# Peptides against a protein of PDB entry 2L5G: the designs that were tried, part 25

Target 1, 41 residues: chain A of PDB entry 2L5G
Amino acid sequence: LSKEELIQNMDRVDREITMVEQQISKLKKKQQQLEEEAAKP

## One batch from the design tools (peptide; made by RFdiffusion4, then SolubleMPNN)

Design b2_p15_6_s4 (from b2_p15_6, 13 letters changed)
Fold by OpenDDE base, seed 5:
Structure b2_p15_6_s4 (fold): chain B 41 residues (1-41), chain A 15 residues (1-15)
Amino acid sequence: as target 1 above (41 residues)
Amino acid sequence: SEALEELQQLLEKAQ
């Protein structure tokens, strides 16, 4: 792997991390909604 | 529940 290929792989991983963090945020919000619905009589 | 269905759809898309 060249230095350029390593930088390109780092940029790819950074984008993938951002996408996963957005997914985690959405899932946590839906989990909270489900917990709030389950707490209703 | 709508919240459970949306959670399942998000989980399926994340995998």
Scores: peptide ipSAE 0.035, ipTM 0.508, DockQ to the pose 0.026
Fold by OpenDDE base, seed 4:
Structure b2_p15_6_s4 (fold): chain B 41 residues (1-41), chain A 15 residues (1-15)
Amino acid sequence: as target 1 above (41 residues)
Amino acid sequence: SEALEELQQLLEKAQ
């Protein structure tokens, strides 16, 4: 792998991490909604 | 629940 290919792969991974973190945030929000609904009498 | 269905859809889409 060239230096340029390594940088490109790093940039790709950074984008993928950001996308996964956004998905985790959405899932955590839905989990919280379920917990709040389950806490209602 | 609607929230559970949406959670499942988000999990499926993330895989």
Scores: peptide ipSAE 0.035, ipTM 0.500, DockQ to the pose 0.026
Fold by OpenDDE base, seed 1:
Structure b2_p15_6_s4 (fold): chain B 41 residues (1-41), chain A 15 residues (1-15)
Amino acid sequence: as target 1 above (41 residues)
Amino acid sequence: SEALEELQQLLEKAQ
């Protein structure tokens, strides 16, 4: 792998991390809603 | 639960 290919792979991974972090944020919000609903009598 | 259904849809879409 060239230096340029390594940089391109790092940029790809950085985008994938950002997408996964956004998904985790949405899932955590839904988890909280589920926990709040489960805490209601 | 609507919240559980939406959680499952988000999990399915993430895969």
Scores: peptide ipSAE 0.035, ipTM 0.505, DockQ to the pose 0.025
Fold by OpenDDE base, seed 3:
Structure b2_p15_6_s4 (fold): chain B 41 residues (1-41), chain A 15 residues (1-15)
Amino acid sequence: as target 1 above (41 residues)
Amino acid sequence: SEALEELQQLLEKAQ
């Protein structure tokens, strides 16, 4: 791979990490909502 | 529950 291709691959991975982190945040929020609902009498 | 359905949809989309 050229230097330019390595930089492009790095930028792609950084975007993929950001997308996965946003999905994890949404899933954790929904998990918390389910746990709070299950704790109601 | 609605919260469980939304969690399942998000899990399916993430896979």
Scores: peptide ipSAE 0.035, ipTM 0.507, DockQ to the pose 0.025

Design b2_p15_7_s1 (from b2_p15_7, 11 letters changed)
Fold by OpenDDE base, seed 1:
Structure b2_p15_7_s1 (fold): chain B 41 residues (1-41), chain A 15 residues (1-15)
Amino acid sequence: as target 1 above (41 residues)
Amino acid sequence: SKIKELEERKKEIEE
């Protein structure tokens, strides 16, 4: 792997991490909302 | 809650 290929792979992984983190945040918020609604009598 | 809303609605119908 060249230095350029390593940088390109890093940039790809950084984008994938950001997308997954945003999805996790959205899912955690939805989970919390469902847990809150389920805890209401 | 949805349960409380339904209980309130039930009370209004019984009055």
Scores: peptide ipSAE 0.016, ipTM 0.235, DockQ to the pose 0.008; fails the geometry check
Fold by OpenDDE base, seed 3:
Structure b2_p15_7_s1 (fold): chain B 41 residues (1-41), chain A 15 residues (1-15)
Amino acid sequence: as target 1 above (41 residues)
Amino acid sequence: SKIKELEERKKEIEE
């Protein structure tokens, strides 16, 4: 792999991490909403 | 020259 290919792969992985972190945040928020609704009398 | 060798090596890294 060239230096440029390594940088391109790093930038791709950084974007993938950001997308996964956003998905985790969204799922955690949905989980919290379901837990709050289930805890209502 | 050593300068030309270093310039060629720099070009190979930038390609």
Scores: peptide ipSAE 0.029, ipTM 0.469, DockQ to the pose 0.023
Fold by OpenDDE base, seed 2:
Structure b2_p15_7_s1 (fold): chain B 41 residues (1-41), chain A 15 residues (1-15)
Amino acid sequence: as target 1 above (41 residues)
Amino acid sequence: SKIKELEERKKEIEE
């Protein structure tokens, strides 16, 4: 791998991390909503 | 020269 290929691979992984973090945030919010609805009498 | 060899090697790393 050239230095440029390594930088391009790092940029790709950084974008993938950002997408996964956004998915985790959305799933945590949905989980909290379901827990709040299940806790209502 | 050793200086030219190092300059060529630097160019190969930047390409």
Scores: peptide ipSAE 0.030, ipTM 0.471, DockQ to the pose 0.025
Fold by OpenDDE base, seed 5:
Structure b2_p15_7_s1 (fold): chain B 41 residues (1-41), chain A 15 residues (1-15)
Amino acid sequence: as target 1 above (41 residues)
Amino acid sequence: SKIKELEERKKEIEE
């Protein structure tokens, strides 16, 4: 791997991490909404 | 020359 390929791979992984973190945040919010709705009598 | 060595080294870093 060239230095440029390593930097490009790092930038790709950083973007993938950011996308996964946003998905986790969205899923946690949906989970909380479903738990709150299920807890209503 | 030292200039030629630096130009060759610059090329190696840009590849």
Scores: peptide ipSAE 0.027, ipTM 0.466, DockQ to the pose 0.023

Design b2_p15_7_s2 (from b2_p15_7, 11 letters changed)
Fold by OpenDDE base, seed 4:
Structure b2_p15_7_s2 (fold): chain B 41 residues (1-41), chain A 15 residues (1-15)
Amino acid sequence: as target 1 above (41 residues)
Amino acid sequence: SKIKELEEKKQEILK
């Protein structure tokens, strides 16, 4: 891999990390909402 | 909640 290909791969991975982190945040928020609703009498 | 609604109905039947 060239230095340019390594930089392009890093940029791709950084975008993929950001997308996964946003998905985790949304899923954690949904989990919290379901746990709060399940805890109601 | 649905649980609270069911508990209220239970108390209504038992009185």
Scores: peptide ipSAE 0.018, ipTM 0.214, DockQ to the pose 0.008; fails the geometry check
Fold by OpenDDE base, seed 2:
Structure b2_p15_7_s2 (fold): chain B 41 residues (1-41), chain A 15 residues (1-15)
Amino acid sequence: as target 1 above (41 residues)
Amino acid sequence: SKIKELEEKKQEILK
């Protein structure tokens, strides 16, 4: 891999990490909402 | 963060 190909692969991984972090945040919020609804009398 | 460290290294490599 050239220097440029390594940078392109790094940029791809950075975008994938950002997308996964956003998905984790959404899933954590949904989990919290379900836990809060289950805790209501 | 590790992501920030990687972004800083990327900018150094692109010089």
Scores: peptide ipSAE 0.031, ipTM 0.557, DockQ to the pose 0.197
Fold by OpenDDE base, seed 1:
Structure b2_p15_7_s2 (fold): chain B 41 residues (1-41), chain A 15 residues (1-15)
Amino acid sequence: as target 1 above (41 residues)
Amino acid sequence: SKIKELEEKKQEILK
């Protein structure tokens, strides 16, 4: 693998990580909202 | 129950 190919692969992985982190944040927020609503008497 | 319905929705959202 060339240096350029390695950089391109790193940039791809960084974008994929960012997308997954945003999804996790959204899902955690939804989970918390459902737990708060479920805890109401 | 409403709690059970919300737990089911939680599982559906998180899968």
Scores: peptide ipSAE 0.037, ipTM 0.476, DockQ to the pose 0.025
Fold by OpenDDE base, seed 3:
Structure b2_p15_7_s2 (fold): chain B 41 residues (1-41), chain A 15 residues (1-15)
Amino acid sequence: as target 1 above (41 residues)
Amino acid sequence: SKIKELEEKKQEILK
Protein backbone atom coordinates (compact mmCIF):
# COMPACT_ATOMS: atom_id res chain seq x y z
CA LEU B 1 0.00 0.00 0.00
CA SER B 2 1.25 3.49 -0.92
CA LYS B 3 0.99 6.46 1.48
CA GLU B 4 -1.92 7.75 -0.65
CA GLU B 5 -3.76 4.39 -0.45
CA LEU B 6 -3.38 4.37 3.38
CA ILE B 7 -4.85 7.93 3.60
CA GLN B 8 -7.75 6.94 1.29
CA ASN B 9 -8.46 3.84 3.42
CA MET B 10 -8.42 5.97 6.62
CA ASP B 11 -10.85 8.49 5.02
CA ARG B 12 -13.17 5.62 4.00
CA VAL B 13 -13.14 4.10 7.51
CA ASP B 14 -13.75 7.55 9.11
CA ARG B 15 -16.84 8.08 6.89
CA GLU B 16 -18.10 4.54 7.67
CA ILE B 17 -17.67 5.16 11.45
CA THR B 18 -19.63 8.46 11.19
CA MET B 19 -22.46 6.74 9.25
CA VAL B 20 -22.64 3.84 11.77
CA GLU B 21 -22.68 6.28 14.75
CA GLN B 22 -25.58 8.21 13.15
CA GLN B 23 -27.45 4.91 12.55
CA ILE B 24 -26.87 3.83 16.20
CA SER B 25 -28.20 7.22 17.44
CA LYS B 26 -31.32 6.89 15.22
CA LEU B 27 -31.93 3.27 16.32
CA LYS B 28 -31.50 4.17 20.04
CA LYS B 29 -34.08 6.97 19.62
CA LYS B 30 -36.52 4.56 17.91
CA GLN B 31 -35.92 1.95 20.64
CA GLN B 32 -36.69 4.54 23.35
CA GLN B 33 -39.91 5.58 21.54
CA LEU B 34 -41.04 1.93 21.24
CA GLU B 35 -40.21 1.25 24.93
CA GLU B 36 -42.15 4.40 25.97
CA GLU B 37 -45.19 3.36 23.89
CA ALA B 38 -45.01 -0.24 25.23
CA ALA B 39 -44.84 1.08 28.85
CA LYS B 40 -48.18 2.95 28.49
CA PRO B 41 -50.97 1.12 30.37
CA SER A 1 -10.21 8.29 22.22
CA LYS A 2 -9.28 5.75 19.53
CA ILE A 3 -10.81 8.03 16.85
CA LYS A 4 -8.65 10.96 18.07
CA GLU A 5 -5.52 8.74 17.98
CA LEU A 6 -6.34 7.72 14.37
CA GLU A 7 -6.90 11.39 13.37
CA GLU A 8 -3.53 12.35 14.93
CA LYS A 9 -1.79 9.51 13.02
CA LYS A 10 -3.52 10.66 9.80
CA GLN A 11 -2.18 14.21 10.29
CA GLU A 12 1.32 12.82 10.96
CA ILE A 13 1.15 10.82 7.69
CA LEU A 14 -0.03 13.96 5.79
CA LYS A 15 3.11 15.91 6.93
Scores: peptide ipSAE 0.029, ipTM 0.549, DockQ to the pose 0.203

Design b2_p15_7_s3 (from b2_p15_7, 11 letters changed)
Fold by OpenDDE base, seed 1:
Structure b2_p15_7_s3 (fold): chain B 41 residues (1-41), chain A 15 residues (1-15)
Amino acid sequence: as target 1 above (41 residues)
Amino acid sequence: EKIKELQEKKKKILE
């Protein structure tokens, strides 16, 4: 692996991390909404 | 933790 190939692989991982963090945030918001809806009589 | 480790490794490669 060249220095350039390693940087490219890290840039891919950084993008994947950002996408997963956004998905986690969306799922946490959805969980909170479902918990609030389930707590209503 | 793992994300911070990867970010620090990236920084060292860009030096």
Scores: peptide ipSAE 0.053, ipTM 0.626, DockQ to the pose 0.236
Fold by OpenDDE base, seed 5:
Structure b2_p15_7_s3 (fold): chain B 41 residues (1-41), chain A 15 residues (1-15)
Amino acid sequence: as target 1 above (41 residues)
Amino acid sequence: EKIKELQEKKKKILE
């Protein structure tokens, strides 16, 4: 792996982490909404 | 936090 290939792989992983963190945030918000709806009488 | 660690590693590689 060249220095450039290593930097490119790091940039890919940074983007993948950001996408996964956004998905986790959306799923947590949906979970909270379902828990709040289930807790209403 | 992992993004900051990756950015620091990237900086060290660019030096």
Scores: peptide ipSAE 0.058, ipTM 0.635, DockQ to the pose 0.220
Fold by OpenDDE base, seed 3:
Structure b2_p15_7_s3 (fold): chain B 41 residues (1-41), chain A 15 residues (1-15)
Amino acid sequence: as target 1 above (41 residues)
Amino acid sequence: EKIKELQEKKKKILE
């Protein structure tokens, strides 16, 4: 593995982390919305 | 924390 291949693999992982963090944020927001709707009489 | 460890490893590879 060259230095360049290691950098490219890390840039891929950084993108995958960002995508997963955005998914977690969306799921947390959806959970909160469902909890708020379930708390309405 | 794991993200910061990966970022510091990236920095050391770029040096």
Scores: peptide ipSAE 0.053, ipTM 0.626, DockQ to the pose 0.241
Fold by OpenDDE base, seed 2:
Structure b2_p15_7_s3 (fold): chain B 41 residues (1-41), chain A 15 residues (1-15)
Amino acid sequence: as target 1 above (41 residues)
Amino acid sequence: EKIKELQEKKKKILE
């Protein structure tokens, strides 16, 4: 692996991290909504 | 935090 291939692999991982963090944020918001709805009498 | 370790490794490769 050249330095350029390592940089490209890191840029890919950084994009994948950002996508996963956005998915986690959406899932946490959905979880909170479901918990708030389930807590209503 | 694994994200910080990846960011530090990226910085060292760009030097």
Scores: peptide ipSAE 0.055, ipTM 0.630, DockQ to the pose 0.234

Design b2_p15_7_s4 (from b2_p15_7, 10 letters changed)
Fold by OpenDDE base, seed 5:
Structure b2_p15_7_s4 (fold): chain B 41 residues (1-41), chain A 15 residues (1-15)
Amino acid sequence: as target 1 above (41 residues)
Amino acid sequence: KKIEELQQKKQEILE
């Protein structure tokens, strides 16, 4: 792997982390909303 | 966690 390929792989990993963290945040928020709705009489 | 594995791989590339 060239230095350029390593940098490109790091940038890809950082984007993949950010996308997964955003998905987790959305799913956690949706879970909390469903739990709050289910807890209402 | 999967995020921790990706962060560790990034660190191994920086070393």
Scores: peptide ipSAE 0.039, ipTM 0.591, DockQ to the pose 0.508
Fold by OpenDDE base, seed 3:
Structure b2_p15_7_s4 (fold): chain B 41 residues (1-41), chain A 15 residues (1-15)
Amino acid sequence: as target 1 above (41 residues)
Amino acid sequence: KKIEELQQKKQEILE
């Protein structure tokens, strides 16, 4: 593995991290919405 | 921790 291939693999991992963090944020927001709707009489 | 360790390793590879 060249230095360039290692950098490319790290850039891929950073993109995958960003995608997972965005999914976690969306799921947390959806959880909060469901909790708020379940708390309505 | 794990993400920070990966980011630090990326920085060390760029140097």
Scores: peptide ipSAE 0.045, ipTM 0.608, DockQ to the pose 0.257
Fold by OpenDDE base, seed 1:
Formats: sequence, C-alpha cells, structure tokens
Structure b2_p15_7_s4 (fold): chain B 41 residues (1-41), chain A 15 residues (1-15)
Amino acid sequence: as target 1 above (41 residues)
Amino acid sequence: KKIEELQQKKQEILE
C-alpha cells in the first residue's frame, strides 16, 4: 500500500464515519421524540 | 478514541 492508497482508504473511512455520526444523531432525536410521546398520558 | 486515533494517523500520513 502506497502513502496515496492509505490516504484514499482513510478518506473513505472519514466519509463512512460522517454518515454513521449523522445516522446516530437522527436515531437519538427519534428516540427522544418517542420517549416524549410515551411520557404523554 | 478509535475515530480520534484514525484522524491522528491521517494527519501523520499527510506530514
């Protein structure tokens, strides 16, 4: 693996991380909404 | 931790 191939693989991982972090944020917001809805009588 | 370690290794490769 060249230095360039390693950088390219890391850039891919950074994109995947960003996508997963956005998914986690959306799921946390949805969880909070469901908890607030379930707490209503 | 693991994400930070990957980010640090990226920086070291760019140097």
Scores: peptide ipSAE 0.046, ipTM 0.609, DockQ to the pose 0.245
Fold by OpenDDE base, seed 4:
Order: structure tokens, then sequence, then C-alpha cells
Structure b2_p15_7_s4 (fold): chain B 41 residues (1-41), chain A 15 residues (1-15)
């Protein structure tokens, strides 16, 4: 692994982290909506 | 946070 390959792998991981964080945010919003719907009589 | 530690290690490798 060159220094450049390591940096490129880290840039990839940063993009993957950002994508997963966006997915978690969407899932949390969906969870909240389902909890609010389930709390309605 | 673990992500912040990884970002800091990235910066250290860029130097």
Amino acid sequence: as target 1 above (41 residues)
Amino acid sequence: KKIEELQQKKQEILE
C-alpha cells in the first residue's frame, strides 16, 4: 500500500461513512413517522 | 468520536 493508495482508500471510506449517515438519518425519520402513526388511536 | 479520530489520522497521513 503506497501513501497514495492509503489516502484513496480513506477518501472512499469517508464517502461511504457520509452515505451511511444519510441512510441512518432517513431510517430514523421513517422510524419516528411510524412511531407517531402507531401512537395515533 | 471514532469517525473524528479516523479523520484526524487521515490528516496526519496527508502531512
Scores: peptide ipSAE 0.043, ipTM 0.600, DockQ to the pose 0.230

Design b2_p15_8_s1 (from b2_p15_8, 12 letters changed)
Fold by OpenDDE base, seed 3:
Structure b2_p15_8_s1 (fold): chain B 41 residues (1-41), chain A 15 residues (1-15)
Amino acid sequence: as target 1 above (41 residues)
Amino acid sequence: LKERKEELQKQLSEI
């Protein structure tokens, strides 16, 4: 692997981390909404 | 994770 291929792979992994962090944030918000609706009589 | 990636990317830029 060239130095350039390693930098490109690191950039790809950073994009994948950002997508997973956004998915976790959406799932946490959905969980909170479901917990709030389940707490209503 | 991002901070460690930035540190490694900096080290790779110096080689």
Scores: peptide ipSAE 0.044, ipTM 0.621, DockQ to the pose 0.263
Fold by OpenDDE base, seed 1:
Structure b2_p15_8_s1 (fold): chain B 41 residues (1-41), chain A 15 residues (1-15)
Amino acid sequence: as target 1 above (41 residues)
Amino acid sequence: LKERKEELQKQLSEI
């Protein structure tokens, strides 16, 4: 019970990390695009 | 700045 609950909690955290990393990647790409647009005269 | 100026000029041509 405690080991299976621990594994389920780890799998949940790994999914949440993956989702946050994908969001960070998209936001960084959008930030770079806005910085490149702002650097154009 | 140039792209924003071109966008504003386009909007002004549609009025």
Scores: peptide ipSAE 0.016, ipTM 0.273, DockQ to the pose 0.008
Fold by OpenDDE base, seed 5:
Structure b2_p15_8_s1 (fold): chain B 41 residues (1-41), chain A 15 residues (1-15)
Amino acid sequence: as target 1 above (41 residues)
Amino acid sequence: LKERKEELQKQLSEI
């Protein structure tokens, strides 16, 4: 891998991290909603 | 993770 290919791979991984963080945030919000609904009598 | 990426990009820029 060239120096440029390594930098490009690091930029790809940063985009993938950001996408996964957004997915985790959506899943956490959905989990909280389901827990709040399940806690209602 | 992002901070570690920035550090490695800096190191790569110096080579």
Scores: peptide ipSAE 0.045, ipTM 0.625, DockQ to the pose 0.264
Fold by OpenDDE base, seed 4:
Structure b2_p15_8_s1 (fold): chain B 41 residues (1-41), chain A 15 residues (1-15)
Amino acid sequence: as target 1 above (41 residues)
Amino acid sequence: LKERKEELQKQLSEI
């Protein structure tokens, strides 16, 4: 792997981390919605 | 993770 390929791979990993963090945030929000719906009589 | 990535990118820029 060239220096440039390593930098490109690091940029890819950073994008993947950001996507996973956004997915976790969406899942936490959906969990909270399901908990609020389950708490309704 | 991002801070460690930035540090490694800096080190790679100096080589």
Scores: peptide ipSAE 0.045, ipTM 0.626, DockQ to the pose 0.259

Design b2_p15_8_s2 (from b2_p15_8, 9 letters changed)
Fold by OpenDDE base, seed 1:
Structure b2_p15_8_s2 (fold): chain B 41 residues (1-41), chain A 15 residues (1-15)
Amino acid sequence: as target 1 above (41 residues)
Amino acid sequence: LEEEKKKLEEELKKV
């Protein structure tokens, strides 16, 4: 791996992490909404 | 689910 290939791989992983974190945040918010609705009688 | 039920009840009052 050249230094340039390593940097490109890091930049790709950082983008993938950001996308997954945004998905997790949206799913956690939906989970909380479903839990709040399920807790209502 | 409760929001969908409320929406369905509001539609049922219009029929």
Scores: peptide ipSAE 0.014, ipTM 0.265, DockQ to the pose 0.009
Fold by OpenDDE base, seed 3:
Structure b2_p15_8_s2 (fold): chain B 41 residues (1-41), chain A 15 residues (1-15)
Amino acid sequence: as target 1 above (41 residues)
Amino acid sequence: LEEEKKKLEEELKKV
């Protein structure tokens, strides 16, 4: 791998990490809402 | 789920 190919692969992985972190945040918020609704009679 | 249903019902009342 050239130095340029390594930098391009790092930039790709950083974007994929950011996308997965946003998905985890949305899923945690949905989980909390479902737990609050399930605790209501 | 009830909050998502309520939002959908509010959108359906605007059409």
Scores: peptide ipSAE 0.017, ipTM 0.308, DockQ to the pose 0.012
Fold by OpenDDE base, seed 2:
Structure b2_p15_8_s2 (fold): chain B 41 residues (1-41), chain A 15 residues (1-15)
Amino acid sequence: as target 1 above (41 residues)
Amino acid sequence: LEEEKKKLEEELKKV
């Protein structure tokens, strides 16, 4: 791997991390909604 | 789930 290939792979991983973090945030919000609905009598 | 709960509550009112 050249230095340029390592930088390109790092930039790809940073984008993938950002996408996964956004998915986790959406799933946590859905989980909270389900927990709030389940806690209502 | 809220739509399913509402549907179940409407069915329970018919019994």
Scores: peptide ipSAE 0.015, ipTM 0.271, DockQ to the pose 0.009
Fold by OpenDDE base, seed 4:
Structure b2_p15_8_s2 (fold): chain B 41 residues (1-41), chain A 15 residues (1-15)
Amino acid sequence: as target 1 above (41 residues)
Amino acid sequence: LEEEKKKLEEELKKV
């Protein structure tokens, strides 16, 4: 792997991390909504 | 989900 290939792989991983963090945030928000709706009579 | 629960409650009142 050249230095350029390592930088490109790092940029790819940073994008994948950001995408997964956004998915986790959406799932946590959905979980909270389900918990709030399950707590209503 | 609240709209789905409301629909299910309206169906349960008809049985």
Scores: peptide ipSAE 0.015, ipTM 0.273, DockQ to the pose 0.009

Design b2_p15_8_s3 (from b2_p15_8, 12 letters changed)
Fold by OpenDDE base, seed 1:
Structure b2_p15_8_s3 (fold): chain B 41 residues (1-41), chain A 15 residues (1-15)
Amino acid sequence: as target 1 above (41 residues)
Amino acid sequence: LEERKKELEKKLSEI
């Protein structure tokens, strides 16, 4: 791997991490909403 | 909330 290929791979992984973190945040918020709805009689 | 509201409205219409 050249230095440039390593940097490009790092930048790709950082973008993928950011996308997954945003998905986790949305899913956690949806889970909390479903738990709050299920807790209502 | 909205689904539970619809379920309750349905049950009230069946009485």
Scores: peptide ipSAE 0.014, ipTM 0.264, DockQ to the pose 0.008
Fold by OpenDDE base, seed 3:
Structure b2_p15_8_s3 (fold): chain B 41 residues (1-41), chain A 15 residues (1-15)
Amino acid sequence: as target 1 above (41 residues)
Amino acid sequence: LEERKKELEKKLSEI
């Protein structure tokens, strides 16, 4: 692999990490909302 | 995830 191919693979992984972190944040917010709704009488 | 990202970026800068 050239240095350029390694940089391109890193940029791809950085984008995938960012997308997964955004998904985790959305799922945590949804979990909290479901816990708050389940705690209502 | 961000700590592992920084470790990989550091290794890539050393090549």
Scores: peptide ipSAE 0.038, ipTM 0.592, DockQ to the pose 0.284
Fold by OpenDDE base, seed 4:
Structure b2_p15_8_s3 (fold): chain B 41 residues (1-41), chain A 15 residues (1-15)
Amino acid sequence: as target 1 above (41 residues)
Amino acid sequence: LEERKKELEKKLSEI
């Protein structure tokens, strides 16, 4: 791997992390909604 | 993440 390929791979991983963090945030919000719905009598 | 990315890019440029 060249230095340029390593930087490009790092940029890719940073974007993938950001996308996964956004997915985790959406899933946590959906989990909270389901917990609030399940807590209703 | 972006600050850590810049630090790593800088280190890779110095090697």
Scores: peptide ipSAE 0.050, ipTM 0.632, DockQ to the pose 0.221; fails the geometry check
Fold by OpenDDE base, seed 5:
Structure b2_p15_8_s3 (fold): chain B 41 residues (1-41), chain A 15 residues (1-15)
Amino acid sequence: as target 1 above (41 residues)
Amino acid sequence: LEERKKELEKKLSEI
C-alpha cells in the first residue's frame, strides 16, 4: 500500500466510525423510548 | 471510537 492508499483508507475508516456512532446513538435513543413506553401503565 | 481514530491518525503521521 502506498502512503496515499493508507490516507484514503483512513478517510474511509473515519467515515465508517462516524456512521457507526450515529447508529449507536439512534439505537440508544430507541432503547430509551421503549423503556419509557414500557414504564407507562 | 474517537480515541482509536486518533491513535490510527498518529501512526499514519509517523510513516
Scores: peptide ipSAE 0.039, ipTM 0.592, DockQ to the pose 0.282

## One batch from the design tools (peptide; made by RFdiffusion4, then SolubleMPNN)

Design b2_p16_1_s1 (from b2_p16_1, 12 letters changed)
Fold by OpenDDE base, seed 2:
Structure b2_p16_1_s1 (fold): chain B 41 residues (1-41), chain A 16 residues (1-16)
Amino acid sequence: as target 1 above (41 residues)
Amino acid sequence: IEEEIKKLQKKLEELK
């Protein structure tokens, strides 16, 4: 592995982390909306 | 949704 390949692998992992964190945030917001709608009579 | 959040949280901990 060259230094450039190690940096590229780090940048890939950082993008994957960011994508997963954004997906979790979107799902948590959707869950909260569904819970608030289900709590309305 | 809860089970999908748990799967993504597990994936996040594997990436960190």
Scores: peptide ipSAE 0.498, ipTM 0.875, DockQ to the pose 0.863
Fold by OpenDDE base, seed 3:
Structure b2_p16_1_s1 (fold): chain B 41 residues (1-41), chain A 16 residues (1-16)
Amino acid sequence: as target 1 above (41 residues)
Amino acid sequence: IEEEIKKLQKKLEELK
């Protein structure tokens, strides 16, 4: 692995982390909305 | 939803 290939692999992992964190955030917001709707009389 | 959140949390832990 060149230094450039190592940096490209790190950038790829950082993008994947960001995508997974955004997916978790969206699902947590959806879960909260369903709990709030179920708690309405 | 909770199971999918747990799968994504595990994936996130493997990436960090």
Scores: peptide ipSAE 0.496, ipTM 0.875, DockQ to the pose 0.883
Fold by OpenDDE base, seed 4:
Structure b2_p16_1_s1 (fold): chain B 41 residues (1-41), chain A 16 residues (1-16)
Amino acid sequence: as target 1 above (41 residues)
Amino acid sequence: IEEEIKKLQKKLEELK
């Protein structure tokens, strides 16, 4: 792997991490909304 | 939703 290929692989992993963290955050917010709606009388 | 969160958390730990 060239230095450039290593940097490109790091940038790809950092983007994948960011995307997964955003997906988890959105799902946690949706879970909380469903729990709050289910707790309403 | 909980199982999908667990799956994404596992994927996140594999990326770190």
Scores: peptide ipSAE 0.498, ipTM 0.875, DockQ to the pose 0.874
Fold by OpenDDE base, seed 1:
Structure b2_p16_1_s1 (fold): chain B 41 residues (1-41), chain A 16 residues (1-16)
Amino acid sequence: as target 1 above (41 residues)
Amino acid sequence: IEEEIKKLQKKLEELK
């Protein structure tokens, strides 16, 4: 792997990390909403 | 949802 290929792979991983973190955040918020809705009489 | 969060958390730790 060239230095340029290593940087491109790092940039790809950083994007994948950001996408996964955003997905986790959205799912946690959705879980909380479902728990709050299920707690309503 | 909890199991999907756990899968994504595992994927996140594999990316770091």
Scores: peptide ipSAE 0.499, ipTM 0.875, DockQ to the pose 0.879

Design b2_p16_1_s2 (from b2_p16_1, 11 letters changed)
Fold by OpenDDE base, seed 1:
Structure b2_p16_1_s2 (fold): chain B 41 residues (1-41), chain A 16 residues (1-16)
Amino acid sequence: as target 1 above (41 residues)
Amino acid sequence: IDEEIKELQKKLEELK
C-alpha cells in the first residue's frame, strides 16, 4: 500500500463511520418519536 | 429499531 492508498483507505473508513453514526442517530430519534407518540393520551 | 441499532453499533465497532 502506498501512502496515498493508506490515506484513501482512512478517508473511506471515516466516511463509513460518519454514515453509520448518522444512521444510529436517525433511528434513535425515530424510536424516541414513537415512544413520545405512544405516551400521548 | 432496537435490533437495527445494535447491528449498526456492532458495525461501528468493527470500523473503529
Scores: peptide ipSAE 0.489, ipTM 0.871, DockQ to the pose 0.895
Fold by OpenDDE base, seed 4:
Structure b2_p16_1_s2 (fold): chain B 41 residues (1-41), chain A 16 residues (1-16)
Amino acid sequence: as target 1 above (41 residues)
Amino acid sequence: IDEEIKELQKKLEELK
């Protein structure tokens, strides 16, 4: 792997991490909303 | 949702 290919692979992994973290955050917020709605009398 | 979060958490751990 060239230095450029290593940087491109790192940038790809960083984007994939960011995307997965955003997906987890959205699902946790949706989970909390469903729990709050289910807890309403 | 719980299982989907767990699967994404595993994927996140594989990326780090």
Scores: peptide ipSAE 0.487, ipTM 0.869, DockQ to the pose 0.883
Fold by OpenDDE base, seed 2:
Structure b2_p16_1_s2 (fold): chain B 41 residues (1-41), chain A 16 residues (1-16)
Amino acid sequence: as target 1 above (41 residues)
Amino acid sequence: IDEEIKELQKKLEELK
């Protein structure tokens, strides 16, 4: 693996982490909205 | 949603 291939692999993993964290945040917000809607009479 | 969050949390821990 060249230095450039190692950097590219790190950048790929960092993008994957960011994408998963954003998905979790969106789902948690949707969950909270559904809980707040279900608590209304 | 709970199970999907757990699966994504597991994937996140595998990436870190």
Scores: peptide ipSAE 0.488, ipTM 0.870, DockQ to the pose 0.883
Fold by OpenDDE base, seed 3:
Parts: C-alpha cells; sequence; structure tokens
Structure b2_p16_1_s2 (fold): chain B 41 residues (1-41), chain A 16 residues (1-16)
C-alpha cells in the first residue's frame, strides 16, 4: 500500500464513522420523540 | 430501536 492508498483508506473509514454516528443520533431523536408522545396525557 | 442502536454502536466500536 502506498502512502496515498493508506490516506484514502483512512478517509473512507472516517466517512463511515460519520455516517454511523449520524444514524445513531437520528434513532436516539426518534426514541426520545416516542417517549415524549407516550408521556402525554 | 434499542437493538438497532446497539448494533450501530457495536459497528462504530469496530470502526474506531
Amino acid sequence: as target 1 above (41 residues)
Amino acid sequence: IDEEIKELQKKLEELK
């Protein structure tokens, strides 16, 4: 692997981390909305 | 949703 291939692999993993973190954040917000709706009288 | 969050958290720990 060249230095350029190593950097490209790191950039790919960093993008995948960001995508997974955004998915978790979206699901946590959806969970909170369901809990808030269930707490309404 | 809880199980889906746990699976994504596991995937995140495998990426870091």
Scores: peptide ipSAE 0.489, ipTM 0.871, DockQ to the pose 0.874

